# Designs tried in a protein design run: peptides against a protein of PDB entry 5Z08. Part 20

Target 1, 168 residues: chain A of PDB entry 5Z08
Amino acid sequence: RQKDEWAKKTSSLMKQLDWFIGEHLGAMLAAEELGGPVVGELMEIDPDDLSAGFNAHGKLKKATSQPDLDRRQRRIDDIWGPQDEQGQAHKRKRGADEALAASAEMRDLIEQLMNKLVEAGGDNSATYVEIPRESAAARFLVRSKVAMFHPNDARRLRLVDFGRDLDD
Target 2, 222 residues: chain B of PDB entry 5Z08
Amino acid sequence: GLPRLIDAIEEASKIPAKRRQTPIKPTIEKLTTHLYTHGASPDSLLRLADLLTLRNHLDQASLAAITRNLYPSSTVSDEVVLRFIGALGHGQLKPTLALQALFLRWLVMVYHLLENPGVLGQVYGVLFDLLDTAAIRPQLCHLLALVTRRKHVRPFRIQAILTLSRQTGGDPNLTGLLRVFKNYYPEIIVGDATKGRASAFKHPDPQWRQHLDEIQQRRSEA

## One batch from the design tools (peptide; aimed at target 1 F20 M114 L159)

Design b1_p12_6 (made by RFdiffusion4)
Pose (drawn by RFdiffusion4):
Structure b1_p12_6 (pose): chain A 102 residues (1-31, 98-168), chain B 214 residues (1-190, 199-222), chain P 12 residues (1-12)
Amino acid sequence: RQKDEWAKKTSSLMKQLDWFIGEHLGAMLAAEALAASAEMRDLIEQLMNKLVEAGGDNSATYVEIPRESAAARFLVRSKVAMFHPNDARRLRLVDFGRDLDD
Amino acid sequence: GLPRLIDAIEEASKIPAKRRQTPIKPTIEKLTTHLYTHGASPDSLLRLADLLTLRNHLDQASLAAITRNLYPSSTVSDEVVLRFIGALGHGQLKPTLALQALFLRWLVMVYHLLENPGVLGQVYGVLFDLLDTAAIRPQLCHLLALVTRRKHVRPFRIQAILTLSRQTGGDPNLTGLLRVFKNYYPEIIVSAFKHPDPQWRQHLDEIQQRRSEA
Amino acid sequence: SVVHTLIEQIMH
């Protein structure tokens, strides 16, 4: 099957993203840098792992967030995540993976 | 003759205007005239794109003059297209929004000359996420309308464009893009973009006809 | 955004 290539591509891309978060983003978030990288990654991992865990239930895809988390602000500003409209302490990913003809 | 002019504009591009041993306006005009007559080669286009896209000491009027006369001879590379794509939106590395509107207008006018038009499809999300920026929205919509293929019409983008249409009170450029979206998915709840400058199109065609000569 | 693009690629 062609499946593990979609796995190989994903494991490879995940590493590239973590490199970018550690090398470039964490430092930008500081203005320590290492702390910002770890929390951004943990947040993205939690965000992505849940979006698929819901499959169809669009309502269950929110993760609890600290009050003034800069990682969520960046992710919302970058249009990769959205706050819940009723309260801003839960967050979801934008659902890039969903496709009508997937 | 053209590379020598670019070499001069590149050097002047590195130092402030008052420290220049010569006014640059005469040299910018020579470049503008040469580009009007002969077009810009693929390599010259790449160098000009760097000058238009990176932060330098060139003034707005000079950059706009260059952009308006950026008629390609032959083709347009991915290297050129991506540099203009990367120049879009807000940020300290990026050019003014006015120049960004000119670049987007230019990409529409030269869309048929891209060596790899699919490259815009590979950055579709970069173009789309910038629709909120009103200063460049009309030009963004026109370019997105040419670039949109079925694979790009995803539910999250359908919802995002509908929300933006409602919150702006109905931008006709947004509804024009939604029309293109509906062509791929008619299930969707319901300006046919014209060429932005016909004289520029005509002048480009004249310059491009030299490619048939040998 | 770079982050956006990479995440979108992973999700695809």

Design b1_p12_6_s1 (made by RFdiffusion4, then SolubleMPNN; from b1_p12_6, 5 letters changed)
Fold by OpenDDE base, seed 2:
Structure b1_p12_6_s1 (fold): chain B 168 residues (1-168), chain C 222 residues (1-222), chain A 12 residues (1-12)
Amino acid sequence: as target 1 above (168 residues)
Amino acid sequence: as target 2 above (222 residues)
Amino acid sequence: SVIRQLIEEIMQ
């Protein structure tokens, strides 16, 4: 009975979350990935700071020349550069594509986090998802206190212990 | 009287200009003169809102002239407000963006006469989602600056306006709206992109305001 | 519950 209610509640929540990701959060995450503002307690992140990423302690990493960052930074410059009327249409399309990509990344990340939580069977050490990069999605979840980084490894992200409320 | 003038314009609005037996311009001039002199009652405002917001055969100059003379003699109902809000955005059945900008300007100028100012707060999301439309953004930001309450200042909207501000190269109207948001949440970091000049959202037409006040005063004496 | 709280906090 409780498992079925939890499954229904989780399904409803996932539908609402999926809607929110698609309608609002994806665009915001895309904007953050593209040098957008960080929503939450975190300080003035310079576009250069966004390119550098954050360490495990939420401190800015030094800008390492990762080639994929250069492509995104160029996209940022293309999205934020002065545009004529023709450029605006191309920007809107690129913005929509980035919003879709960010939505997909957020959905995938949430799915992985939830799957690891279920698989861990109460072992908090097994609930960590390895993230390839600190994404806007990951940062958003951490700022929202939904997820937390491993204290020693910023590549490991877990859901904040929502599971203990199921065993009590 | 005003109802008869509206009747004549409603009938003319159903017919393409090339097929009208009589020019509509003299009737529009009579209407605008009447509106300037007496204002529009709540009932007349609703009828005029329909003429302005629904697709018909009236020319843009006539619609603009009516909108510029749309002085309420009394209050503005929720229904009238919702007609104008429903006319906003992109679509084949929507008024031109130029006319939408005039509607938003009108809503700003009559905001103090709304029967229920809370109605705009209920449609806040609809208004906010239109901020990407450059043609209406100045008036939209001004209206949002009046309507915004703490409940509307959400993380996603903060992010959206900051994003849009950067995309627009720091539109002063967006910067002005961000300052309104910051009044509710001082911790909002308005990044370097917002170090620019913010709009003060001053009354868009002081002469129109003065004339509105004169029309409203006559109501209090009757 | 917390994703719900998050969604509620984000959507409220």
Scores: peptide ipSAE 0.026, ipTM 0.234, DockQ to the pose 0.110
OpenDDE base, seeds 1, 3, 4, 5: peptide ipSAE 0.025, 0.026, 0.028, 0.025; ipTM 0.249, 0.237, 0.245, 0.258; seeds 1, 4, 5 fail the geometry check

Design b1_p12_6_s2 (made by RFdiffusion4, then SolubleMPNN; from b1_p12_6, 6 letters changed)
Fold by OpenDDE base, seed 4:
Structure b1_p12_6_s2 (fold): chain B 168 residues (1-168), chain C 222 residues (1-222), chain A 12 residues (1-12)
Amino acid sequence: as target 1 above (168 residues)
Amino acid sequence: as target 2 above (222 residues)
Amino acid sequence: SVLRQMIEEIMS
């Protein structure tokens, strides 16, 4: 019974989280990945605001960001670059695509974190997910105190075990 | 006068210390005493900036002593500023990072005397790209805090500071700079990585400031 | 409870 109630509550929460990720968080995470403000409070970032070009006349020096970060950084510069008319539609589409990508990354990360928590059966050492990079999604979860990095390995992320209060 | 002292030091700077006929230290002491008493004119500042920033045979202690006594008697030109900015970063021909930190500190302390403060805004990117250099970061953040305008607060720079803040374990100077950015864009969230004590960017040397003010007052009475 | 707190913190 308690497990079923927990499962129902978890399912309801996951639906709400999925909604929140899709409607708000994805765009905000995309903004952060694109070098925008850090997401910690619910800021309504309109996906269109992601497309609102900061004038990119700052020469993109190759920050030695990892190649995948370089692609996103180029996209930042493209999104925040001078709004050429034909570029605006592509920028809006890119902004929407980045929001969708960020949403997908967040969903996948949460799923992996939850799966590992269930699989670990109470072994905290087995609850870590290996992350390929420090994503905006990962950072958001850590800032929100939802997840934590392994003390010695920033590539390992786990959910914060709130579960000790259920066994009482 | 000051020009003759600079002439002597310029000539000595061309010669390795072991090959100098006379020790340069007494001339450096005369120069620093003169600078402390009277300050440096714009022309003298330019010449001293070249001595400080260009590769020569002067010892690090002498260069540091000149920098610590580099009181402007008047304004600081764009050319002088650009000499110091050009000396920043990594390279075999560049001054030591310790001297670069002193140059940045100097720019902070004389910022109000710049003929054109906008010149630093034009080289903002050059300054910002050096934030990863730990040895100069404290003074660099302070200078950037003075120079930053809304046009400089860009998403990629916000993210760069946040990333670097995480990598450094929340350097208080980076947190301080991020607070300056937040003044222009309040929506910037200073995450938990920035819960640390931010630098207030206080004047680096109050005694130096007071002495500078005394030198500058003598100019206004003339 | 963990996920709830997580979501409450995220949605707060």
Scores: peptide ipSAE 0.021, ipTM 0.253, DockQ to the pose 0.040
OpenDDE base, seeds 1, 2, 3, 5: peptide ipSAE 0.021, 0.023, 0.024, 0.021; ipTM 0.250, 0.238, 0.235, 0.247; seeds 2, 3 fail the geometry check

Design b1_p12_6_s3 (made by RFdiffusion4, then SolubleMPNN; from b1_p12_6, 6 letters changed)
Fold by OpenDDE base, seed 3:
Structure b1_p12_6_s3 (fold): chain B 168 residues (1-168), chain C 222 residues (1-222), chain A 12 residues (1-12)
Amino acid sequence: as target 1 above (168 residues)
Amino acid sequence: as target 2 above (222 residues)
Amino acid sequence: SEIRRLIEEIMK
């Protein structure tokens, strides 16, 4: 009974997580992978200041004159610029495809992380998933304090064990 | 046991080497052997952290030997972490920069055993402000690479790293840290200074890691 | 974040 309730609860939570990933997070992660804004706690940094980037001297590039804003603005304009209806449809489709890909990557990563945690049976050394790349998904989980990288290998990621921290 | 060894070393640490009735080296060797075999409990870690970080009459070789064998048998408390962080920097009462580098290396190697990794995030500013200290910079950058979160990636810190990178001729560790910052803010234009080789922040000592894992495994069985 | 909450709840 308790196991079935746990399984049902877990399934429900996984569905909610899946929905959240698909409806909200996937698009944001895709934007991050494409060089857009990072998903997470908005620092009180003016998005415009971050968008302006830092010059070689670490000074905020003033929005007015710098050609790199033109590249990002071109990318933003390439992302948001008035393209013909066909171009917008293709761009929307590409954006949707990238969001789906990002969603799938996040789902797969969470599944692997959870599976390794279960398989490890309490051995923290066995909880690490090897990631092929530092994806937006992986970074998001780390920023969210849900996962952590191996101290010595950024290709290894594990879930933060919230259960043990509560029982200690 | 370990507590008695620590007691003996604590008492000896109060006395200059030339005035000790008995050589401390045999006791240090017993301590390091014990630490290598069994690790240190949280209580023992705190006492050892005090011995390592507070000014006393222990020689640098002994302090380094203890640090190299400072295997936690369990978790590492915030208090232990803060003792090591408090020992960083310049000052007459501070440990040598060589020993500080060993402490930072130790913190990197035991980062996954911290009771509260967030404690390092709370002292992030203290750590970051030490980046200009060349002797500890490699280990400090590695630790910061582990500790850095989005909230720490501020414009003034980005600029500070860029400035310091230029001043150091593109230190690979600073480039590595800046790459970590870029992971949180991809829009960070790392100028020509980051075209250089970045540190990968690999485990400082794979053998030490393996031995730590063996000690930690014994705890899970007890 | 909502994800953190969800994951924390899944892990509990």
Scores: peptide ipSAE 0.062, ipTM 0.297, DockQ to the pose 0.383
OpenDDE base, seeds 1, 2, 4, 5: peptide ipSAE 0.045, 0.058, 0.055, 0.056; ipTM 0.288, 0.473, 0.498, 0.537

Design b1_p12_6_s4 (made by RFdiffusion4, then SolubleMPNN; from b1_p12_6, 6 letters changed)
Fold by OpenDDE base, seed 2:
Structure b1_p12_6_s4 (fold): chain B 168 residues (1-168), chain C 222 residues (1-222), chain A 12 residues (1-12)
Amino acid sequence: as target 1 above (168 residues)
Amino acid sequence: as target 2 above (222 residues)
Amino acid sequence: STIRELIEKIME
């Protein structure tokens, strides 16, 4: 009985989260990935700073590889390009596609983080997900104090166990 | 009286202009003159809100003229507000965006007469999600500036307005709304894209306000 | 409880 109620509540919450990701968060994350503002305690992030990404300590990484900058800059230019009707339609479509992609990335990341938390059985060291890149999704979760990077490895992200951090 | 004029317009609104036996324009002029002189009661406001928001055969000029003369003689009910909010957005059954902009302007001008200002806070999400609609954005930002409370200033809305501000090249109305957000959360970094001129959200029509005040004063004397 | 708290924090 209690497990079934928990399963129903969890399912309802997951549906609400999925809705929130799809309707609100995906577009924001896409905007951040495209040089959008960062939501949270972090200072003035220059568009150049967004392109460089953040290290494990939330510090700007030096812009390493030129090719990704050119793609992002083109995306920025496509987002910021001349407001002709055709440009706006293409911009809206591209924005919608990026929002869908960002939504998918966020859903996948949350799913991985939750799965690792369940699998770890209380071992905090086993709760880390390896992320291929520092995404807007990952940054958002960290800023929201939902997730934390591994102190020594910015490619490892885990959920914050709010139950334990209150006892410290 | 006003109810009889509304009756005549309601009946005419059901019939295409080309099939009307009598021109509606003289009746619209009588209505607008009456509204200008006496204002609209809560009951009349509701009926007029239906005429303005529901798809009918009234021409855009007539609808605009009614909206411009829609002086409340008393308060504005939640039901009236919700009719106008329900008329916002894109859709085949929705009023034109030009008329929606007039509705939003009207809501701004009568905000102090709402029976329950909190009703707009309840539909805040609906209003906020329409910010991408350029044609109504100026009036929408003004209304949101009045309605916004701390509970509405969420991280996702902060990001959304910043994103939209950039996408629009720093629309002054969005910058103005972001300043309202910053009043609740001073830590909101208004990036370089928002260094532009913010709208001050001044009253959109001082003459309309003065005339409304005259109509409202007559109610207090009766 | 942790998932609920997580979702509530994501939605905050």
Scores: peptide ipSAE 0.091, ipTM 0.282, DockQ to the pose 0.095
OpenDDE base, seeds 1, 3, 4, 5: peptide ipSAE 0.090, 0.051, 0.077, 0.090; ipTM 0.296, 0.362, 0.281, 0.353; seeds 3, 4 fail the geometry check

Design b1_p12_7 (made by RFdiffusion4)
Pose (drawn by RFdiffusion4):
Structure b1_p12_7 (pose): chain A 102 residues (1-31, 98-168), chain B 214 residues (1-190, 199-222), chain P 12 residues (1-12)
Amino acid sequence: RQKDEWAKKTSSLMKQLDWFIGEHLGAMLAAEALAASAEMRDLIEQLMNKLVEAGGDNSATYVEIPRESAAARFLVRSKVAMFHPNDARRLRLVDFGRDLDD
Amino acid sequence: GLPRLIDAIEEASKIPAKRRQTPIKPTIEKLTTHLYTHGASPDSLLRLADLLTLRNHLDQASLAAITRNLYPSSTVSDEVVLRFIGALGHGQLKPTLALQALFLRWLVMVYHLLENPGVLGQVYGVLFDLLDTAAIRPQLCHLLALVTRRKHVRPFRIQAILTLSRQTGGDPNLTGLLRVFKNYYPEIIVSAFKHPDPQWRQHLDEIQQRRSEA
Amino acid sequence: SLVRFLIEEIQS
């Protein structure tokens, strides 16, 4: 099957993203850098792992967030995540993976 | 003759205007005239795109003059297209929004000359996420309308464009883009973009006809 | 953004 290539591509891309977060983004978030990188990654991992866990239930895809988390503000500003409209301490990913003809 | 002018504009681009041993306006005009007559080669286009895209000491009037006369001879590379894409939106590395509107207008006018038009499809999300920026929204919509293929019409983008249409009170450029979306998915709840400058289109055609000569 | 692009590719 062609499946592990979609796995190989994902494991390769995940590493490239973590490299970008650690080398470039954490430092930008500080303005320590290492702490910002770890929390951004943990948040993205939690966000992505849940979006698929819901499959069809769009309502269950929110993760609890500290009050003034800069990682969530960046992710919302970058249009990769959205706050819940009723309260801003839960967050979901934008669902890039959903496709009508997937 | 053209590379020499670019070499001069590049050096003046590195130092402030008052420290220049010569006014640059006469040299900018020579470049503008040469581009009007002969077009810009693929290599010259790349160098000009760097000057238009990177922060330098060139003034706005000079950059706009260059952009308006950026008629390609032959083709437009991905290297050139991506530099203009990367110049879009807000940030300290990026050019003014006015120049960004000119770049987007230019990409529409030269869309048929891209060596790899699919490259815009590979950055579709970069273009789309910027629709909120009103200063460049009309030009963004026109370019997105040319770039949109079925694979790009995803539910999150459908919802985002609908929300933006409601919150702006109905931008006709947004509804024009939604029309293109509906052509791929008629299930969707319901300006046919014209060429932005016909004289520029005509002048580009004249310059491009030299490619048939040998 | 690179982050935005990579996340979309990972999911896609």

Design b1_p12_7_s1 (made by RFdiffusion4, then SolubleMPNN; from b1_p12_7, 5 letters changed)
Fold by OpenDDE base, seed 5:
Structure b1_p12_7_s1 (fold): chain B 168 residues (1-168), chain C 222 residues (1-222), chain A 12 residues (1-12)
Amino acid sequence: as target 1 above (168 residues)
Amino acid sequence: as target 2 above (222 residues)
Amino acid sequence: STLRQLIEEILR
């Protein structure tokens, strides 16, 4: 009975988490990856409010910065740059695509973290997921105190075991 | 006068110290004394900016002494500003990072005398891209704090500062710059990066400021 | 806070 109630509760919470990722967090993470505001513990930034804030017309002349900076700048300018008429639909689509990508990355990361926690059977050393990069998703989980990096290896991320701190 | 002193130093700067017939130090001392007493005209500032920023045979102590006494008697032209900005970064032909830090400090201290403060806004990207250079970061952040406008606060720059702040363990100067950014976009979440001590970007040298004001006042009375 | 709470509740 308790296991079934726990399973139902877990399922309900996972659905809520999935909804939260899809509806809110994905867009915010995408904004962070694009160099927008960092998602804090408490701030629901409406994607629309984010878009409204960055609409300042400052044509930064293309200084030939490094190709990666140019790519990010172009991506940001594509998402947050001045709305030319034909570009609105493509910008909205690109913004939506980036939000979807960020949502997928967040979901995958959570899944990996949870799977490693289950597989570790209580061994905290075995709960680490190797991350290819410090993503907005990874940073968000760390800021939210849901995950932590390995002290000696920033490529290793684990869930904070909230349960063990209660039993000790 | 000041032009003759600059002429002598310019000629000496072309020759290695070991090959100079006369020590340049006494001429540098005369120059710095003159600058301290009277300041530099716009024309003299340009010539001195070239001496400070172009590769020559002047020693670092002499260049630093000139920079410390580089009081404008009037305004600072865009050309002078651009010479100092062009001297920033890594390169065999560029001044040492220690001198670059002094140049940035100087730009902070004379910011109110710029003929066109907007010139720094035009080169904002150049300045911003140098934030990873630890040796100049404190003065660079201070200058950026003065120069930053809403148009400069872009998502990629927000992320760049945040990333660099993490990599540096929360450099107070970066935290200070993030606070400036947040003033334009309150929705910027600086997280734990802002919980740290931020630089207040106070005037680097109050005595230098006072002396500059005295030099500037003498011009208005003449 | 909501995500942490959700995850904490899932991990409990």
Scores: peptide ipSAE 0.022, ipTM 0.273, DockQ to the pose 0.200
OpenDDE base, seeds 1, 2, 3, 4: peptide ipSAE 0.020, 0.021, 0.020, 0.021; ipTM 0.280, 0.269, 0.246, 0.277; seeds 3, 4 fail the geometry check

Design b1_p12_7_s2 (made by RFdiffusion4, then SolubleMPNN; from b1_p12_7, 4 letters changed)
Fold by OpenDDE base, seed 2:
Structure b1_p12_7_s2 (fold): chain B 168 residues (1-168), chain C 222 residues (1-222), chain A 12 residues (1-12)
Amino acid sequence: as target 1 above (168 residues)
Amino acid sequence: as target 2 above (222 residues)
Amino acid sequence: SVLRQLIEEILS
């Protein structure tokens, strides 16, 4: 009975989260990925710094590789380009595509984090998900104090289980 | 009286302008004159809110004229507020964005007369989600500046404002709203987006305010 | 649950 209530509650919460990701968070994450603002205690990241990405220690990586800069700069230019009707339509479409991509990334990341938490069976060391990059999604979860990076490896992210830290 | 004028306009609103037997403009002028002189009771406000927010055959100039003269003689109910909030956004059945901007301006100007100011806080998310709509953004930011409490200042909303501020080239109204957020959370890093000019959210129409105060004063003497 | 806290933090 309690397990079924928990399952129903979890399902309801997942639906609400999925809705929130799709309707609101995806667009915000997309904007952050496109050089948009970061919300949280993390350092003033200059828009130019956002383009450079973060290293495994949360420090700005100097943008060494040219090709990704050109794509991001084009994205910025497409976001900031002249507000003609055609530019606005392209901007809206691209914004929608980026929001959809960001939503998918956030959903996938949450799913991975939750799966690892369940699989770990109480071993906190086994709860880490390996992330290919520090995404807006990952940063958002960390800023929201929902996730934490591994102290020695910012490519490893885990959910913060607030219930367990109270037992220490 | 005002109820009879509203009755006549309600009936006329059901009929396309080309099919009306009598011009509605003289009746609208009588209504607006009455509203200017006496204001609208809570019951009349609700009826007028329906006329303004529901799709009908009234012309935009008439709707705008009614909105500009929509002086409450008493309080503004939650129901009236919710009619105007429900009319916001994009949709074929919704009022024009120009009229929505007038509604938001009206809500700003009558905010102190709301029976329950908390009703706007309950629909905060609905209002906030409309910030991307440029045509209503100035008035929307002003209303949000009045409504915002600590509970509304969330990381995702901070991010949304900052993002939108960048996308708009630093809209002064968004900068103003972000300053309101910063008042609740001084640690909010607003970056270069807040170095720009912020809106002070001054009263939109001082003359309208003065006239409203005169109408409200007459109620207290009755 | 962590998910509940997440949702409460995001949606609160």
Scores: peptide ipSAE 0.023, ipTM 0.234, DockQ to the pose 0.117
OpenDDE base, seeds 1, 3, 4, 5: peptide ipSAE 0.022, 0.021, 0.022, 0.022; ipTM 0.243, 0.255, 0.251, 0.361

Design b1_p12_7_s3 (made by RFdiffusion4, then SolubleMPNN; from b1_p12_7, 4 letters changed)
Fold by OpenDDE base, seed 3:
Structure b1_p12_7_s3 (fold): chain B 168 residues (1-168), chain C 222 residues (1-222), chain A 12 residues (1-12)
Amino acid sequence: as target 1 above (168 residues)
Amino acid sequence: as target 2 above (222 residues)
Amino acid sequence: STLRQLIEEILS
């Protein structure tokens, strides 16, 4: 019963993720891989501003709170915004290909993570997937608190066990 | 409870040891015992971070004992992380380098409990610029190995590690960090600097990890 | 639900 509910929830989540990845996330992940904005960066603190920003009391000097959302949208628009017609088709095609590749990587990673979770049979030590690189997909899952890196090995990623919160 | 113990230590920390009416050591022992048994809540963790990072009259042994028993019972906030990061470096008001090494080790061991792991990525430059400090380099490289993302792997940082590796005679921790960089950019020519032994960045204290897991498990049941 | 909420929070 619980396995079937998990499988159904998993299937539904995978379908929703598949849709989300295909429609939105794939393009954003592709943008991140290409050096664009990071999806879900909560704090745009410029590392240079941070180096300058610790006062003698260890408080970050609040850089002026211009809403970071507009800068991200602007960067996305600057990267993906409508350029002139002929360059647009090749950029759109490359962007689409990169989005498809990012989508495929995300799907594969989620599948591996889920498979390891099932195979581990409750052993949290066995739930780690070895990732060849830290992809935008892997980073997104970690930022989303869906996955976590091994505390000693950034090449190992596992799903956060949400199952404990579902039995309450 | 833990808040009252912290109150007593905070008050004692304002007074030089020779001028204290009562020895603080028994209170420190009660605190460390409590931390070992129950861990620290987010609020308590912040207060303890202040005690550990701000200049006060607590002795180094007490500060080290608190740090070694600083088990989070929950998550670790950005504010707590930033207190420890702000305590790093050579400033006159900074904790000792030995204590800073313990803080970095602690951050490594609790990395998976951070509310926002990205906070360390934001202060990456601050951490990276401390690599020349030999006393904290082992733990710093380990933390950076966890924190490093593709965006942090920049040509100037690659060159900085290579230069520092040459200057240090190929510190295994720097070689380990450089291997992490190479995972993001396989084309990085690491030259002879990578021919040496690299640190594997293993968990600093498996027993501490196990005990942390036990404390964390009790919270999920409450 | 939490993943969706997180995704919605990331996209918002």
Scores: peptide ipSAE 0.025, ipTM 0.235, DockQ to the pose 0.073
OpenDDE base, seeds 1, 2, 4, 5: peptide ipSAE 0.022, 0.019, 0.022, 0.023; ipTM 0.470, 0.244, 0.267, 0.377; seeds 2, 4 fail the geometry check

